# Designs tried in a protein design run: peptides against a protein of PDB entry 6GMG. Part 342

Target 1, 331 residues: chain A of PDB entry 6GMG
Amino acid sequence: DSDDRVTPPAEPLDRMPDPYRPSYGRAETVVNNYIRKWQQVYSHRDGRKQQMTEEQREWLSYGCVGVTWVNSGQYPTNRLAFASFDEDRFKNELKNGRPRSGETRAEFEGRVAKESFDEEKGFQRAREVASVMNRALENAHDESAYLDNLKKELANGNDALRNEDARSPFYSALRNTPSFKERNGGNHDPSRMKAVIYSKHFWSGQDRSSSADKRKYGDPDAFRPAPGTGLVDMSRDRNIPRSPTSPGEGFVNFDYGWFGAQTEADADKTVWTHGNHYHAPNGSLGAMHVYESKFRNWSEGYSDFDRGAYVITFIPKSWNTAPDKVKQGWP

## One batch from the design tools (peptide; made by RFdiffusion4, then SolubleMPNN)

Design b2_p27_6_s2 (from b2_p27_6, 10 letters changed)
Fold by OpenDDE base, seed 2:
Structure b2_p27_6_s2 (fold): chain B 331 residues (1-331), chain A 27 residues (1-27)
Amino acid sequence: as target 1 above (331 residues)
Amino acid sequence: SSRPKLSAEEAAKINAAGAEAEAKALA
């Protein structure tokens, strides 16, 4: 349980952060210090700094999902997710490759599937789609205009997303965004919104009706992107962790990384913000830490996960939680 | 690995917090 979880206290609006410290090639700080940075850099509404609210601090305190939750303004729904999978590489390696010494067939297949995903291409696909959406949003003052603009943009690019059903998460994502409907948010005006990106790491072997081997070593067929669109069906992602392979072993169910709307063209230079675990300053796990990682550090992930998805959602343009440039660490 | 290996107990605690977060969001 999370009985030892604590909501971090409020930080004065004018309090500056302490310096971050390096950790495994990323910048790291305690959650309280991230709140200070957040208030100075990301808290702005209509250009004015805001103190992080009790509700936002509570969201943040839940750890891995907290950073994305606070910055997106809603709990991640993960409905509009993208990835890239090299089917030819997968088939070739299964056919011509061999298990490593001591590696079971199931371990081999799971590993080959994991390695057949291209995180950079998946991220680039999400950025491409987000750019299309942002162009469609720019001068659209109602949802109908937004949707018409999307279809036109997709047609111009000969993008397979143009063939998606009207009920698809691709077309319904905006209308299903709470901040779009809020008076102080989008106020039902698409031109007041912008597309943003976050990433989720999770386990493929979540089907409890499947073999134990798939739950332990991955399901090679699960959570693959659709050809042409890159869309991943996330409906079967129920935050089920990897099954232990040995006694005493445990795995975490997910990790979330916040990218927002950075304009840095080089993927390797983009910054991803994420947390370790829920805030338990008086518990065995200790205080929550926040990391700002470069793409390579983020996309590497952990052995807990064999899938990475890049998800698009929307925030009001008046929010500064997704600036064009993100600086790693402090100062 | 860039993260220490977690015990079953540690992972269970983290996952429970995740479930709580989701439940809170859906309430």
Scores: peptide ipSAE 0.662, ipTM 0.948, DockQ to the pose 0.770
Fold by OpenDDE base, seed 3:
Structure b2_p27_6_s2 (fold): chain B 331 residues (1-331), chain A 27 residues (1-27)
Amino acid sequence: as target 1 above (331 residues)
Amino acid sequence: SSRPKLSAEEAAKINAAGAEAEAKALA
């Protein structure tokens, strides 16, 4: 039921944003003000500032996916996802750890699994792969050249991704990117594209055939990265939310955070842009807010989620939705 | 927690909007 969703009105191209406000260590603003910032900072195509289109404003208005949608230019497909899981830690904690007071065994196992994911290493892996892809893109003027470059780069680094199937999301991601094929985008020229990163938070216990405990407290075995590659099989992610543990409790099915292509080497200093919910200024949920969070704030997530994946996609280099440096807030 | 606790109704609304977004993107 999104009957109360409203598409934010157009903002004048020259309208400057109002100052952001701090919120739990992040910068926060209403969606209309984010549009103003976006037009000033991120809207540029071929160096020319653009007004956010009605279509883009509509995408943005859907909230938790909207920020990633408008900045990537497509609805997230989540096919090329990375994470890091410490299996030794998981096994050790299960063996030697104890449930907390009032914690069920299933809750304990779900928590231990969640804590066994290393968000920083997962993010680092995605950045590493994105860097390899960007090198492969740089001098490639057709897809064949890109794929050849990519294979060479992977071989040089002895990366396990070199063993992936040609039809895997890893090799097909560029080809499957709409903006790559657009005349004003990549125009089928890989060298006009760059790899970008966003993150998705979601629930592991999505299997309806599994136990109620897994749906409530997580599936410890679900959505683990493949050894060596770090790839997460996202095919079982159907946007099913966590099951309530108490009456009246509700969980959201996903959250998305936009990173883009920041060059900040310190993960803790990177900025992640995300929304709270769809824009309902006249509804019970209220206006959509946009947050610019540091990595620690983003990676912490919410109790709704026990998995975080870092996803690679592509945008044209002519877009400024993924600048090298992102400044938190305004001014 | 970095956000207020959501009711079942609020969560359902948000999730429905998400489903609508996906449907729109696939159209």
Scores: peptide ipSAE 0.661, ipTM 0.947, DockQ to the pose 0.788; fails the geometry check
Fold by OpenDDE base, seed 5:
Structure b2_p27_6_s2 (fold): chain B 331 residues (1-331), chain A 27 residues (1-27)
Amino acid sequence: as target 1 above (331 residues)
Amino acid sequence: SSRPKLSAEEAAKINAAGAEAEAKALA
């Protein structure tokens, strides 16, 4: 229950943000100040600054999903997700590794699985695919042309995604994007859209029929990317948090980070924007804060999560929520 | 970066807000 959630008030369009503050190697600010920055930097539609609407402010106020929601224009569906998993490392560590002192077998296996994911490679895979998609979008004026271009690009690159079913989220993602169909968005013209990336952190042990150990320490076999494609089946992600391992312990079900379409080639220099929790300025949790983190800070995640996925969606090119360059903090 | 450990109550509140957000988005 979020009875204490408050939608941040409107900020004047011309109001400049206050300086961000360092927080754990990140740039941090209160949500109201992020709205100010957003209006100055990211709000542009067809080159014109926009005041963040009440609806957008409400979306934002929900916290960890809010930043991605506002900037992508839709609630994350997470259908087109990528990751990288080192199966050889996993098998080798399970075979030759040993549990730490006091670590249970289940905890050991869960940890080894978590450590077998490579966040950087997962991110790079998503960027690679997004680039392919953007090339396919560039001169496509209908969905059929886009799909044909996409298949050609994949074939030329000998990418395993070329073998995906036509009903795969990979091919259906564009048509399932609301802004693609909007008159002021894509207007069913792929060339008016661009691929963007966000990341979701979540828990692997979500199967209620599984052992308690998997729910507490992770399911080593869950949410692995398919070999060759890097696609993660997210159908079993139901936003179920990690089960407590001790009394009084609680875990959050997910975290979202917005990357957009930055062109910075060095992953470590990319900026990820994310929120902490829903906005409760008069409640126990306090005001929502927004963080702009470098990749290392984002990808580190929290103990709440043992999976990270990098998700591709689409926004209209007329939106400035995913600029080529993102500056961390303010000024 | 380490965030403070959340209590069960805090986590529950955050998760409930998440569920509300999803419900709103699907409505």
Scores: peptide ipSAE 0.661, ipTM 0.948, DockQ to the pose 0.790; fails the geometry check
Fold by OpenDDE base, seed 1:
Structure b2_p27_6_s2 (fold): chain B 331 residues (1-331), chain A 27 residues (1-27)
Amino acid sequence: as target 1 above (331 residues)
Amino acid sequence: SSRPKLSAEEAAKINAAGAEAEAKALA
């Protein structure tokens, strides 16, 4: 059903972007123009701008995951994911709250669970962990040194992640990153890598063996973070969309937003880059658009999703896909 | 929501593209 997908053509390396347009508090542009911006701002390897390759343009053309794919250098595996859930709020609202007019019990419970996730705290936890990892990477020239540094940092902070198994995605994430092993990437040197963050929105009610109500309105118990660590078990995320509640209704299975390694301390001022759908300039969906959204716009999400996770991965420091500061739009 | 409501057909197309992307990445 993606037969109408088209890979955007190459853009000249020195072509400047056209101005972005405002759209619902976001900066928006067509994918071809984003490629132009990407080449000017984010394409740099060792300080030299690069033309986006055909492979990268193809990745980008897949839409909802494409921006994160191009900027991280790999398809998202989502293994190291964080969130924050207020269990006390959830229990209190279930006990003392009331369904809205016309709202079923299952719909009420699903909504209350969704509202009990704190996107800002989840994001802050991911940033905290990324900072710890970056400190551990800074002077480590082999994986053993990195892991030793990481354990020391966690011990000093009395962080619950210190109790994770050695096989946990938390400890194995670096070694499982392709760019870490690449000669022109990390070259097996942790000090050449940095932690970066992206976010995934998805549906909780993915278990086909569960009730229809959970598939329609959410599973209140699914994809909760572990206490203390904030880690989310993503093993049951199979990109299954929300079930329709009305005839003709359809939901998308996921959305991805790229943050990278911005240093802005105020979460509300951070910029998140994401796409709408695959590039179909000659199809009914039309051309792919890329959005640069503030955190408020990103974290709001869509009715398609009731979960948000903040995921840590790694890129070489020589890449400029995750700069300290991201400017929204163009110019 | 800042996104227009999608039809079942539109959502199916988008989801199919997502599945294709994953398959390509795993190949």
Scores: peptide ipSAE 0.661, ipTM 0.948, DockQ to the pose 0.781

Design b2_p27_6_s3 (from b2_p27_6, 14 letters changed)
Fold by OpenDDE base, seed 4:
Structure b2_p27_6_s3 (fold): chain B 331 residues (1-331), chain A 27 residues (1-27)
Amino acid sequence: as target 1 above (331 residues)
Amino acid sequence: SSRPKLTAEQAELINKAYQEAEEKAKA
């Protein structure tokens, strides 16, 4: 067990949340209060409000991953991930730029690589693909029909994803979603499912056989999206944190942010829900807090991470964990 | 958004919890 981790107690179904607190451009609240909001806003199954179960509260209590876990209904697999990388910018900066004062070559290259990722374009690509998938899902009543629809949609758009292998996470993601197979979920009917998006921040320098510099300052070549598709090979992401560069320094292995299926066209106005750490109200870390951040706040990330991926998964349409409109904070 | 810089001890605790979460999900 994690040190002093506690599962938040059940909240009465009809208890309204207390007001959120503004914090660094985001809305913030303690996890217990988020549970209250979740029950009022996101808990609905087939239109019926639900109390967050003990299992769901336990998932949530683990921190940032818990928010995505509860809302997606499964632990993140991160297999269908998208990003955008500007190769020309990267090459140009390496060629024409130079390390800052006191910056090593490895630090410079790692920084340039990090800055060559475009979070907004990565997010947009994921949304584009999710839209294609949703169209393919809409009138498909079995997986075969879904896959056929998907291929047709991709062909019509001349999308490079049409060339992916049948075993690719792109095509296998739906069948590998537990809620798709559940009787009260998709019940093997694609038309009962919808694509949703979450984001993961992580460290590029995870290869233990690589140089110490890459582990400390990033691997410029790692976790780049494939040209044309935008797919990121996440197979080498083993949740290894950044290596410390000074004594006493430590880094967290990942951060997760939940977007769902918001229809807001302006990326800057989209809301991302995430947590800080596991719930330890009586421990040194303290109570878990949940944040509802705008895209700018989320995409900024932390120094712990030099990669951001936008991941597609699926939930039943009967769930309200991914509504079209998300309101930041309370009320 | 900004946050306080974590100590090695804090990061280790958090990462341990995240590892436990993954293990729990696989069980």
Scores: peptide ipSAE 0.642, ipTM 0.943, DockQ to the pose 0.821
Fold by OpenDDE base, seed 3:
Structure b2_p27_6_s3 (fold): chain B 331 residues (1-331), chain A 27 residues (1-27)
Amino acid sequence: as target 1 above (331 residues)
Amino acid sequence: SSRPKLTAEQAELINKAYQEAEEKAKA
């Protein structure tokens, strides 16, 4: 374990959270207070609230990934990822645009590529697919029925995903979900599961065999979604951070944001839950903070990252970690 | 971005923790 990492102590089951701190469209709190909120709002199994277990608190303590980890019930695999890229915009800007003052060509191209991703459309694509999956799940009592339903739904919508291989992450995602097989989870019954969404921010320039410029400023061609499906090949994502552009500069390898299964139709009103870093209350980094951000704030990301993927996974319907409505902050 | 710029040392510590998390998840 990290030297300064501390697992937050257990919080009494009935302890109410302290008010969150509002900050520029976000609600912020320390990790212990998030645990309190989580126990009151998200902890329910079969309608009964639960104390966050030591294991869950340990997962949470690792930082941004911990929020998604606790709420999804598994460490993110990122296999079923979606994005949207505007190829025409990219080409046009490269052709007609020019580097800013002091901006290198590589920096310009990296920036243009980053800006050519439409985060909202990527998110909407993931939501669309999740909806299709949920329809396929609802009356399926075995995996075969689920897969048949998926194929039918995709055919009806003329969705390019219907052409994916049976071994594709798209079709294998459910069977590869541990909670699907758990007795107290899905118990191998697809109708007991629902699709949920989280987002990962990461760096495109991860290829160590590429130019230093790509590692510093981004690889414009990396991690683009496939046309038609919107699927992003995440196989080359090895959690390699952006290379520093100045002495002493450092970048984090990823950020994760939890969306779940909110039904809010307006993307701008959706709430994304994420953390800053591992919990080190007695260390230099300090205590872990948890943020509940609106989509605008989440999708903006940080300079550490130039890609955003929206990932689908599954949780048991008996869990309340992905409710239809998420309230920002407390109260 | 509202996040302060990280030093190389800070980023390294954070990334190390994330690596440990992944390793723990695989165990």
Scores: peptide ipSAE 0.645, ipTM 0.942, DockQ to the pose 0.797
Fold by OpenDDE base, seed 5:
Structure b2_p27_6_s3 (fold): chain B 331 residues (1-331), chain A 27 residues (1-27)
Amino acid sequence: as target 1 above (331 residues)
Amino acid sequence: SSRPKLTAEQAELINKAYQEAEEKAKA
């Protein structure tokens, strides 16, 4: 066990949450209270409210990844990830821009690369693809039908994803989803599943064989989306944190935010649920807190990270962990 | 929204927990 990590206790099924507290434009609460909200709002299986299981509470207790873990039903694999990168902006800024006062060349390049990613467009791309997938899932009662539907949808939209290899995470994502194969989940029926989205923030400079500058300030060439598809190769993401730039400085390896399947058309009004750190109520870090942030607050990220990916996975339609509408806070 | 900068010790603790989570998921 991590030092002082504690699994939150069970909450009575009918216990109502306490009001969330505003924090930096977000709605914030302690993990125990989030469990209460989760049970009231997100716990439903086949329309029936469920108590969060001990296993789920344990997953949740690990922090930011725990929120996505509990709601998606699996530990994030991050295989089907999307982003948007403005290559022209990047090249232009490198050519015509100037380092800030005291900024090294490597720091400048890393910053310019970071700023060349468009979080909103990346999110939009993921939503677009999720929508296509959902249409393909509809009335598909086996994987073959689902894949055929996908190909047809992509062809109709002239989407570059139509050219992806059959072994691509794009086509294999559903079959690799545990809940798809579960009897009480998809039961191998694509029409019982829906696409959902979460986001991961991470560091680009993870190659230990690269220069120290890249590890400190970012690798401008790493984790760029493929043109046309928007797919990000996440194979090199090994959860390695940013290297410190000053003595005593430390960075976290990743942050996860849960979006699910909200139908809100305005990206700025979408709600992202995430946690700070593992639950250590008796430790130095303290209790885990859960945040419900608007897209702006989520997409801003932290200095720990210079990449954001929007990942598609699947959950059973019978789960209510990804409702059409998410309300920020409580009530 | 800016969170306070983490110390090396804090970051190490958090990262250790995240590593544990990954290991647990693989088990």
Scores: peptide ipSAE 0.637, ipTM 0.942, DockQ to the pose 0.805; fails the geometry check
Fold by OpenDDE base, seed 2:
Formats: structure tokens, sequence, C-alpha cells
Structure b2_p27_6_s3 (fold): chain B 331 residues (1-331), chain A 27 residues (1-27)
């Protein structure tokens, strides 16, 4: 295990959380208090409140990925990822723009590429696809029926995803979801499942065979969405962090934010739940904190990352980890 | 809001933990 990582202790099932504190426009709390909130709000299975298990607490303790892990029920695979990239903006800025004072050409290109991604459109695309999937899941009692429904929905919408291969993560995502196969989960019944969304921030310059400049400032050509579908090939994402540009500098390899299945139409009002680092209450990093951020705060990301993807996975409808409405903070 | 800049040591610790998480999930 990581040095000084501690699994948060169990919280009594009926213990209410303490108030969250504001932190730069987002709500913040220590991990144990999030567990309390989670048990009160998100823990329900078939309408019954559940105590967070030791396994779930252990998952959570690893940091930002832990929040998504606990709420999705599985470690993120990131296979069904969406983004939006403005190719015209990218080309125009490269042609007409100039590096800032002291900015290298590689740094300029990396920055321009980063800025050419539209986080809101990427998120909207994922929501659109999730909606289509949810319609296809409805009244489908086997995978074949789900796939047929999905194809029909895509055809009706003239969506480019209809042309994806049957082996594509788009079509295989449901069958590859452990909770779909679980007796107490989907039990192989698509109609018992729903699509949910989380986001991953990561670094584009992960190719170790590429130039040092790309590793430091980003690879402008990496992890772009496919035209029409918006799908991002995540196969080259190996959780490699950005290379330092100065001595002593370090970057984290990824950040995860949990959205779930909120129905709020205004993207700016959606709430994203994420963590800072692994729980080390007696270590140098300190206790893990959990943040509930609005979309704007989440989508801004950190300098550690130049890519954002919005990923679709599935959970049983009986779980309440992805409610229609998420309230920021406590109370 | 921007996060405070991490030291190499801090980043290494965090990344190590994340690697362990992935390994645990695969086991």
Amino acid sequence: as target 1 above (331 residues)
Amino acid sequence: SSRPKLTAEQAELINKAYQEAEEKAKA
C-alpha cells in the first residue's frame, strides 16, 4: 500500500454529516464527513440506506478516483469517452496566433490545442449519448433487445455512432459492466440499468517515444475526438503524468469527477464530486478532502492536465449513487 | 480555482497511490 494511506473508519449509519465549508466556489469536506453524507443520500439500494462497506471505504481512500469508484461500483475503465474539439479554431490560432513572451513554439501549440477543446460541448455530447442509451435500455430485457433499440435510436437521430463496429466500446460497454451481470444488480436485464457519466482529466503528452517538448507542454494531436461521434480513443492513456518544466515540479497523472445522472439542463448548475489525494491523516499530505464543484470549477481543471474526457458507464437503477438531483454541500 | 503547485515528492506520492489503486482493481 501507499505510504501513510489509511482506510477511513466506518461511520454509523445514522450519523448526519457536518456542514461543508465553501472553498473557492465549491463545497469541501473531509473524507469521513463525505462518507456520512454518502450514507444518508447516495447509499440506498432498493430504497434502503446502506453503510459504506470496508471495501468501498478502501476504494474511496485512494483519492479522486475513489469517488468515482465508489459511486460507479467499479474502477474506471474509461473506454467509452467523449470530447469536443474545434479543429477550425485550432488551425486558425496556429496560423494567426503567436507565442507569448517566453513561450516556446511547443508550449504555444500545446496551449492552443488545450484551448481548442470545448468542455461544455464534450459534456453535452456525453449527456446526449447517455440519454439515447437510457431510452434503449428501457423495456429491453436482454442484451440483444438493448442493442436493437440502440441501433434504432441512433438511426432515428442520424447519429454517426450507428456506424460503429459491434466490438466498439460503445456497443460492448453494457455487457462489460460487472454490475450488469450481478444477481443483485442488473441480473442481465438491461432495463434494470442506467447510463451514468464521470469525467477524467489527464495529460496528452504520454508517449515516451515522442519529443520532450510534447511531454512537457502537451501533444496537440493526441486524444482528439473522432468527428461525428465524439469518441476519444483512450487506449494510449497509461496514466502518465506531465513532465516537469522546472526542477522540483511535479504533476499528478489524473483527476476524476463524478456526475452520475443529473437531469439539470443547465450545465453550469451541475455538480461534480471529486477528491484531492489519498487519505493520509497522519502523513505529510494530510486527510483526504472531497469537493462538490459546479461544472465551471470542475472543467477548469489544473495545469497538470490538458485533456478532459466525459465517460459513460452503467449502474443498476436500484442504486442511488446517481440521483436526478445533486445538492451541493451540506445542509 | 487553481490548486497549489505540487512538489515532485508530493506528486510522486499521489501517483504511486493511484497506481496501487489500479493494481488493486485488476487483482
Scores: peptide ipSAE 0.644, ipTM 0.943, DockQ to the pose 0.787

